# Ledger of designs, part 238: peptides against a protein of PDB entry 8OXM

Target 1, 371 residues: chain A of PDB entry 8OXM
Amino acid sequence: FKAEFRLAGGVNLPKIIDCVGSDGKERRQLVKGRDDLRQDAVMQQVFQMCNTLLQRNTETRKRKLTICTYKVVPLSQRSGVLEWCTGTVPIGEFLVNNEDGAHKRYRPNDFSAFQCQKKMMEVQKKSFEEKYEVFMDVCQNFQPVFRYFCMEKFLDPAIWFEKRLAYTRSVATSSIVGYILGLGDRHVQNILINEQSAELVHIDLGVAFEQGKILPTPETVPFRLTRDIVDGMGITGVEGVFRRCCEKTMEVMRNSQETLLTIVEVLLYDPLFDWTMNPLKALYLQQRPEDETELHPTLNADDQECKRNLSDIDQSFNKVAERVLMRLQEKLKGVEEGTVLSVGGQVNLLIQQAIDPKNLSRLFPGWKAWV

## One batch from the design tools (peptide; made by RFdiffusion4, then SolubleMPNN)

Design b2_p23_2_s1 (from b2_p23_2, 13 letters changed)
Fold by OpenDDE base, seed 4:
Parts: sequence; C-alpha cells; structure tokens
Structure b2_p23_2_s1 (fold): chain B 371 residues (1-371), chain A 23 residues (1-23)
Amino acid sequence: as target 1 above (371 residues)
Amino acid sequence: EKELAEKYEQALLEAKEKLRALP
C-alpha cells in the first residue's frame, strides 16, 4: 500500500488508497470504515447474473448491454475494501462540485446547487403541490449540463458519438435491472461514470427490493432518470436508443423470470443479507445536514440486543420477503397497477414515472432530484 | 432456465461461504 490516501466524499469519509498487487499492477482501493459492504457484495453477484442473462441473449449481447460491476471485499460487518473503479468520477462531483462543477461552469447564472437544495429543503414538510411548484422553479433556474461530460472527455466526434451511445446503453441497462431489483432512486454520489467508457457504475447498494418506498420520504421513481441523466443521452433524450435498450433489457429479465425469482428468493432468506430497512438506516439515508451535529457516531448499534423474539420477527420478515417476491413476480410478468403490460408498455410507464416532475418533486431533497 | 437458476444458486452459496470464511 502507498502511504498516501485520498478521502472520497461522504459521511464515513472512505479512504482511497493505492496498492500494488503481487502482479506489480497499481490498483486503487476504496476503504470504507463504517459501511456494511455485504449488501454491495451480494448485489454485485446479482448484477453478474443479470450480465450473464444479457450476454446469452443475442439482441442484448449485440447492443453490449451490461451493468458495470466492481469487486467488493468485506473486511468486517462495518468495513471493507472496494476495488475502486479506476478512472471513474461520481456524476455528482462532475455536475455539482462547489468549485468547478459543470452546472457552475456552463450555467453560471443559474441557481447554485446549494440554492436549489435550500429551496427544496424549505418545502420538504409542505404539500405535494408546494413541492412541485418549488421543484419547477428550481428546474427552470437549474438547467441540465451532463451532455458536456462526453463533450469534454471525447473530443473526436466519432468517439464522442460512440461514448454517448455507451452511456445511454449503460443508463438503460442499469435502470431496468435496478427497477427489477428495486434499487429505486440513486444519490448522485452513488453513481460513478467511467471517464474512458462513459459507462455508469452504481455503488452503495444499501437500498434494494423497493425498501426506498418505506423511507420517511418514500421513493416515487423506479430509477434515477433526472434531467442531467437524460441530458447525457443527447438530443433524443429517452427516445430511440435508451427506450430500445430498456425494452431489450426488460425482455431478457421477463424471459428469465424463474431464474431471477429463484436467485432473489435465496437472497431474501439469507440471514447474512440484511436487505430490510431499519429506522437507523432510514435516518442515515435521509439525514439532514443540520442533524449531522447531534448524531454523535457513538450509537454503537451493538447494545440494542433488543431480544427480538425470534417468532414475531420471523413472521414479519417472512411477510415482507413474500411481498417482495410477489412484487418481483409482478414486475417480471409486466403487471403494473393491476394491469398486464407489454414490454414496450411497461418500459414506457417506467420512463414516464421516472421523468415525471410530480414524482421527482416528492423525492428526498438530499438526493437532488433536480440534478 | 431452471438449470441456470440452480447453477447461480450454487455459485451464490459458494460465494457466501467464501465471504463467511473471510476473517
């Protein structure tokens, strides 16, 4: 290991360390000191399975539809080493970095990321109507700029076009796989973009199986398809390549129903895979910047051995697991709101739900649905 | 499809055992 480390952003201040492998190759490692990496490790295995399904299908293979994976090595229940995706940047860092973010560079007269966040936090406890109005004001004064990522990184027009296509395919694959697995909306710091491939890498997979819907501010979108995410696709936005790649991914997922159900069932009943939402995790995920001062990190979750009577928890857990499996089966059958949809109809509904400003305005302001 | 599910189930079990065997 090199003696120097860099801090990655975030509450737990993960350390990026450079290590030299026994093969003489330098590799960056992210050392998370307090995060449970078990969820990430499990979800990477599910993504590898989804990738195998996508590679077996001729139409998804021809389109090179894959969800990017990374290696996770848990060191403990609260620590681990990620093989840090070398040459990746958080989309949030590119877009809304305080000093040199793309919004500030390309839209200097727009609201700052801080002003947008402040406006949305002020209405957090307000009606859906008030949230929508303020979200529309924020969106009007904070225009998307993520198209400039590929334009900055890929100066050759042919390469630029190919990389924008790779990005669009990556968003489509991750969106549909993420919907099937119930990953929900993804914080902008938990989506990395590869500076060489333009593919997305989803990290910090602590919310799965629609557990984001039971947060104090419930998720209202099937996946992150915000204005900047769409802007990165170029002038056609969600139309054409993105839609077709979503449809082809969904087709493979629906045609792999038995496989996906079996694997998810095995995961849901794994006693080592705590996928359930708990109040402390919910508080952590939707913590206010103001609340950072009072939460002394000394809540060792160790001392609440609440003797959870094994029987009552097992029944509650089983009912939640059964509900997750039923909802997964519905998704894989194309059942949305009690109606069976075609692949195209289902994908269309999901896209419309994900881009709807009414749904976006209801998201937790900390997740920056205007970015 | 079933044979693929069984192979992935087994691979997940083996991966979980390997994860449990990490100190």
Scores: peptide ipSAE 0.005, ipTM 0.358, DockQ to the pose 0.021
Fold by OpenDDE base, seed 3:
Structure b2_p23_2_s1 (fold): chain B 371 residues (1-371), chain A 23 residues (1-23)
Amino acid sequence: as target 1 above (371 residues)
Amino acid sequence: EKELAEKYEQALLEAKEKLRALP
């Protein structure tokens, strides 16, 4: 280990440490201090299995559809080492960094990221109608700029085109795989972009199996398909390459129903995999800046002796696990809102739900749905 | 879903109270 460390941005202040391996190679590692890295490790294994399914299919293999994975070494339930994704940046850091963010550089007359956040925080406790109106005003005065990521990084037009295509494929694959697994908490700091490949790396995989829907402010979108995410695809937006890659990914997932159900069933009943939302986790994910001042670091979550009778915990857990499996089976059959959809119909519904400003306006302001 | 959300809101309230009661 080097004696020096850097802090990564974020609420847990993860430490970036440089480690020299026995091979003499320097490896950057992220040490998370409070996150259940077992959840990340388990979800990375599921993503590797999904990648195996995608590589077996000719249509998804030809399109190079993969979800990016990283190595996780869990040291405990609350600590571990992530292999830091070298050459990645959070999309939020590129887009909405206070000093040199792309929105400020390319749209200097638009609202600042701070003004947008403030406006949405002011209406957080208001009606859905008031949230929608303010969200539309924010969106009008905060125009997307993520197209400039590939333009800044890839000056050669042929390389630029291939990288924009790689980005669009990565968004499609991760969106559909993430939807099937019920992956939540897709805020702009939990999505990294590789500066060389233009592929996305999803981090912080603790909100899975639609547990984002039981947050105090429920998640209302199946995946992140916000205006900047779409802008990065270029002039075609969600049409053409993105839609086709979503459909081909969904086709592979639906055709792999038995395998995916078996994998998820094993994980849901793993006593070491705490996938359920808990009150402390929900508080952490939707904490208000006003509440940050009182959170002393000393919450040993060992005091989660909320003594619910063990019998009532087990029965409630089993009912939640069964419901998750049933909902996963429905998704893999194309059952949406009680209707059986084709792959194209299901993908279309998910795209429409993800881009709907009524759904986006209802999200927790920390998710930054205007970005 | 609603009953689960209500149980989580209640448990969140209790967790917030426990957090405030920490020295």
Scores: peptide ipSAE 0.000, ipTM 0.311, DockQ to the pose 0.062
Fold by OpenDDE base, seed 1:
Structure b2_p23_2_s1 (fold): chain B 371 residues (1-371), chain A 23 residues (1-23)
Amino acid sequence: as target 1 above (371 residues)
Amino acid sequence: EKELAEKYEQALLEAKEKLRALP
């Protein structure tokens, strides 16, 4: 291993280490600490299964709809190496890097990413109306630039057009499968883009089964479809290719209801798969930059076997698991807010919810809903 | 559908066994 490491970004700040193999080849490895690797590994298996369903259907196969997966190699119970997605960059790094980010390069007279974050943090405890007004001011003075990713990477017009379509298909597939699995909004550092394929890779899958809705600042969107994510699709935005790919993905998911329910049931009752939201995880996910200084790792929580009565924990866990399965069944039936929707109606509702500035303004400011 | 569920249960079991076999 080299003595130097880089941060990949993301909520959990995974470490990129350069490893020289016994073959003399340098390999970049993503090292995560803690139990997050098990959740990532499990979610990669679910994505592989969703990909199998998408490849069996002629309409999704013709559109090459797939979720990009990465290999997780566990090293210990609390550590592992991700096969680094070579040739990927976090969307957040490309967009809002303080030195050379695309917003600074293409929109030098707009608000800085820091100014936007500060304004939204100042209203975090305010009314929804005040949050919406400040979010609209931020959005007016921080215009989307993600169209320039494909323009910088793909100089040939025919290649540029093909890669923009690959990006749009990748966003559509990951958005719908992410909604079905309840991944919610994704921090911009937890979405990687492949610089060769323009496809997305979702990392840090520690929030699943709508557990983002029980955070202190609950999620208000079904998936990340912010202004920059839409700008990367080009002039048609969410219309045309994106919408059609969402509908075809949702059709395959709804037609595979029994399989998806059985899979998720096996996962939810797996004693080795902690998908539940705990207070420490919730605090970590919604830490303010000001709160980073005081969490010294003085939680040497001694393994006080809190012999919490096994019976009450099991009953509470089972009720949460049952509620997750019921909500998954509703999604796969097209039941939204007590109404049965067609595939087109359900996809339309989800897109409208994801792009609504009122929903985006209510998200945790640390997740940068204006990007 | 059942064959996919069985393949998944098997893959999950193998993943669990690999995770349990880690020191």
Scores: peptide ipSAE 0.011, ipTM 0.373, DockQ to the pose 0.022
Fold by OpenDDE base, seed 5:
Structure b2_p23_2_s1 (fold): chain B 371 residues (1-371), chain A 23 residues (1-23)
Amino acid sequence: as target 1 above (371 residues)
Amino acid sequence: EKELAEKYEQALLEAKEKLRALP
């Protein structure tokens, strides 16, 4: 182990550690707290199941539709190591790093990432109308640059085109599966890109089953489909390859309803899988970046024994689990806002919801909806 | 479909047991 570590983004500030194996190879490892590792490990198994379903279908197999998974290695009851995907970078580090971010390099006359964040923080407690106006001003003065990721990494035009296609397919697969599972907290530090494959790796899977909707600032989008995410797809954006890959993924998920419901039911009633949003986690996820300096790391995991009185909690828990299963069943039937949609209709609605500036302007400023 | 659900339920149980058996 090297003595130096880098902080990844996310709740428990996971430590990236470089390890030299007994084979003399350097491997990056992500060290997280116990509860985050359990949540991530469980969700990785659900992603492996989804990958098995996608490999069984001829149309999704031909398109190589997969969710990138990583190995979770628990080290102790209080800590563990994720085998970090070597050669991945957070999309936020590439796009909006303070020193060398792609926005600063390619758009030096646009607003800085700090100016954008400041403007959105100033309106955080304002009306939806004021948030929308400031978000549109930020978007006008902060133009997307994520197309340059593939251009920097892949100099051969044929390789560049193949990698841009792999990226677009990875966004589509992870967006639809993430929506079905109700995956939230998709900020720019919780999404990695593989520098060799151009595929996305989703980390910090602790906001699932639509628990992002019960945050103090509720999540208003089904997945991350922001302007930079779309810019990485190239000139067609969400049309063509992305839409078709979403539809084919959604078709496989809807045709696997019994399997998905059974697996999610076993997860929801798992006493080791704390998927429920608690007030402390909600406060932490939506803290101001200015307040990150004042949170002493002394949130001892031991104070999470808030003596929830056992009897009233069990009935409230079961009612929340039942509502999650009912909402999952609705999604897998194509029920949106009380209407049954076709696969194409459902995917179209989700794309429109994800790209709507009104929905994006309402997100917590730390989610960085303008990126 | 059901056989796949049972296989993943078992794999999840084994993963939970491994997570419980952590020191």
Scores: peptide ipSAE 0.005, ipTM 0.382, DockQ to the pose 0.022

Design b2_p23_2_s2 (from b2_p23_2, 12 letters changed)
Fold by OpenDDE base, seed 2:
Structure b2_p23_2_s2 (fold): chain B 371 residues (1-371), chain A 23 residues (1-23)
Amino acid sequence: as target 1 above (371 residues)
Amino acid sequence: DEELARMREQALLEYREKLRAEP
């Protein structure tokens, strides 16, 4: 290990430590000091399995459809080493950085990211109608700019086109794989973009198996397909390459039903894999900036002395696991809202759900659905 | 079917080996 460390930005201020491997290679390591990295590790393994399925299929292999993975080494329940995603930036940092975000640079007369956040926070406890109206006002005064990411990074037109295509494929693959696994909490800081490949790296994989739907503000979209995400695809938006890559990914997932169900079944019953949503995690994920002051550190993790009878915990856990497996089986059969859909029909429904301003307006304001 | 079953078993083995190889 080198004696010097850098702080990564973000709430948990993870330490970036340079280490020299036994192979003599310098590697940057991200040391998280408060997060359970076991969830990230397990989900990275599932993503590697999905990648194996995608590489076996000729159509997905030809399209280079992969979900980007990183190495996670859990060291304890509260510590682990992440492979630092070198050459990645959070999409939120590029788009809505307070100093020089792309929205401020390219749209200086639009609402600030702070003004948008404030407006959506003011209506957080209001009706769905009021949330929708304010969301539409925010969207009208906060126009997409993510197209400029590839334009800034890739000056050669042929390289720019290939990188925009790589981005679009990465969004499609991660969206469908993420939907099948019920991946939540896809806010703009949990999605990194590689500055060299234009591929997305999804981090903080703790909200899985649709546990985002049981949050105090439930998740209403299958994946992040917000206006900036779409703008990064260029002029075709969700049509053409994105849709076709979603369909081909979904086809591979549906054709791998038995494999995916078995893997997820083993994971759901793994006593080391805490995938369930708990009230403390829910509070942490949907905490208000104003409520940061009242989390007294005195909620000892030892007040799990709600001795729910071991039998009642086990029965409740088993019923949740069974429901997750049933819903996964439905998704892999193309059952949506009690109807069996074709791959194209299912992908179309998911795209429509993800881009619907009514669904987006209902999300927790911290998710930044207008970005 | 048999190839899918072998892929399932191999994937479970690789997962179990990864879980065992993570210290």
Scores: peptide ipSAE 0.007, ipTM 0.365, DockQ to the pose 0.018
Fold by OpenDDE base, seed 5:
Structure b2_p23_2_s2 (fold): chain B 371 residues (1-371), chain A 23 residues (1-23)
Amino acid sequence: as target 1 above (371 residues)
Amino acid sequence: DEELARMREQALLEYREKLRAEP
């Protein structure tokens, strides 16, 4: 191991370490805490299963629809190593890095990323109407630039076009699979882009099974389909390739209902897989950057002293697990808001929900819905 | 039905093997 480490972006600040193998090859590795690694490992296994389903279907296989996965290796009872996705960058680092972010480079007269965040933090405790108005002002003065990622990395026009299609397919597959699994916390540091393939890699998979909806500021979108995410698709936006890839992914998921329900049932009742949202985790995920200074890490995980009777915890857990399974079954039947939708109808509703500025304005400011 | 059942069983096996292979 090298003595130097880099911090990856995000709240958990995972340590990137460089190691030289016994084969003389240098490998980057991401070091996370134990519980985060187990959650990531379990969700990577589910993504591998979804990829197997997508490869068996002729239409999704021809479109090369896959969710990118990475290897998780537990090292000890308190630490593990993720295979670092070499040649990936967080979309937030490319877009809104303080030094040389794409917004600052291509839109120097727009609001800074800091000004946008400040404006949205000022209205965080305000009405939905006030949040919407300020979000629209921020969006007007912070125009999307993510199209420039592929233009900077791929100078040949034919390669550029193929990489933009690979990106669009990756967004579609990960959005639908992520929605089915109820994947939350899709902020700009939890989504990496591969600099060679233009495919997305989703990291930090600790908010699953719609547990983002029970956060102090609930998640109001099914997946990240913000203006920069759409700008990366090019002039057609969500129409054509993206919509068709979402529909074909959703069709495979709905036709695989029994398989997906059984896998998720085993996961929900696995005593080693803590998927439930606890109040401390909820506070940690939605901490203000200003509040990080006072919460000393002296909250030892040993304050499990809320001995609620084990029986009441188990009954509460079982009811939450049953509710998650029921909601998963509804999604796989196309039941949205009490109505059975076609694949096209369901995908259309999800796209409309994800791009709605009213839904986006209600998100936690740390999610950066204007990016 | 049989292919979906086989995929379910294989999924559960691969999951259980991975859970066992995580030391």
Scores: peptide ipSAE 0.007, ipTM 0.399, DockQ to the pose 0.019
Fold by OpenDDE base, seed 1:
Structure b2_p23_2_s2 (fold): chain B 371 residues (1-371), chain A 23 residues (1-23)
Amino acid sequence: as target 1 above (371 residues)
Amino acid sequence: DEELARMREQALLEYREKLRAEP
């Protein structure tokens, strides 16, 4: 290991460590020190299964619809080595880096990322109407710039066009599969973009199966489809390629209902896979930077084996697992709000929900719904 | 499908082996 480390952005401040292998090759590794990388490992396996389903279908195979996966090597319940996605950058780093972020470079007269965050934090405990008004003011004064990612990386017009299509296909596939698996909204530091392929890599999969809906500030979007995410698609936005790729992905997922239910059922009941939201994890995921100073209780891990009375906890767990399976079955049947929708109708509803400024304004400000 | 069941079982086995290989 080199003595130098870099922080990857995000709440968990994962350490990027350069390691020299026994083969003499330098490899960048991401070391997470507080996250259950088992959840990431399980979700990568589910993504591989979804990729297999997508490769079996001729229409999704022709479109090369895949979710990018990464190697996870859990080292403990709280630590592990990720094979760092070499040649990727967090979209948040590209967009809102304090020094050289694309918003600052292309929109120097807009609000700073800090000003936007401050304005949204000030209204966090206010009405939905006040949140919406401030969110619209922030959005007016913080215009999207993510189109410039492909323009900076791909100077040849034909390559640029193909990479923008690859990006759009990647967003579509990850959005629909992410919705099916209930990943919800994603922090901008937990979405990486490959600088060569323009494909997205989703990391830190600690919120799954719609557990984001039970956070202190519940998620209100099915997936991250913010203004910058849409701007990266270019002038067509969510129309054309994105919509068609969402529909084809959703068609494959719905046609694979039995397989997906059977996979998820086994994972939900695996005693080694803790997918449930706990109060401490919920507080940590929605912690304010200002609250970091007080919540250093020395949680001495007193190994109080809370011998959780097996019976009542098992019943509560089973009820949550059953609810997750029921909701997964509904999604795979196209049941939204008690109505059965076509693939096109369901995809349209999800897109409209994801881009609605009213839904975006209600998200936790720490996740930066204006980016 | 038997192949997806095998892939699941293999993925779960590899996952469980990785978890058991935690020192």
Scores: peptide ipSAE 0.006, ipTM 0.368, DockQ to the pose 0.022
Fold by OpenDDE base, seed 3:
Structure b2_p23_2_s2 (fold): chain B 371 residues (1-371), chain A 23 residues (1-23)
Amino acid sequence: as target 1 above (371 residues)
Amino acid sequence: DEELARMREQALLEYREKLRAEP
């Protein structure tokens, strides 16, 4: 290891370290502290399985539909080494990084990212109607700019077109697979973009199996399909390539129901895979600036051993696992709100839910639904 | 079916070996 490290930013202050392998090659590693990297490792294995299913199907293979994966080496329950995705940037860093962000560069007269966040934080405890009105005002004064990512990186028009297609395919594949797995916490720092391929890399996979719906501010969208995500697809937006790639991905997932259920069942009952939402994790994900003062270190882990009898814990866990499996089976059958939908009908419903400003306005302000 | 079962068993074995290889 080199003696020097860099900070990647974010709440956990992950350390980027450069290591020299036994082969003499330098490799950049991300050391996460306090995160259970076992969750990321397990989800990467599930993504690899989904990629295998997508490569076996001729229509998804021809479209090169894949989820970008990375190597995870868990070191402990609270630490591990990620292979840092060299040549990737968080979409949030490109879009809203201080004064150099694409919004500030291309839309200098729009609201700042800070002004948008402040306005949405001020209404966080307000009605859904007030949140919606303020969200619409923010959106009107903060126009999308993510089209400029591919335009800045790919100057050749033919390369630019192919990279925009690669981006759109990556969004579609990750959105549908993420929905099937119930992947949450899709904020702009948990989605990286590869500067060479224009493909997305999803990181921090700790909110899965719809556990984002039981957060203090529940998640109301199936995946991130915000205005900047759509703007990166170009003038057709969610129509054409994106919709067709979602439908073809959903078709493969639905046709692979037994395989996906069997994999997820083993993971849900693995005692080493803590996928359940706990109060400390919920507090961590949705911390308010007001809550920083009351995190006295005196939450000794000892006192909130609610003496749930081991039998009551196990029965409650099993009931939650069964509910997750039932909901996964429903998704893979196209059952939405008690109705069986076609692949096209299900994909259409998910797109409409993901772009609905009423759903987006209800999200936690830290998710940055206006980006 | 058997190939997917073997891939699952292999992935679980490799996962368990990586967990046992905690230094």
Scores: peptide ipSAE 0.006, ipTM 0.366, DockQ to the pose 0.020

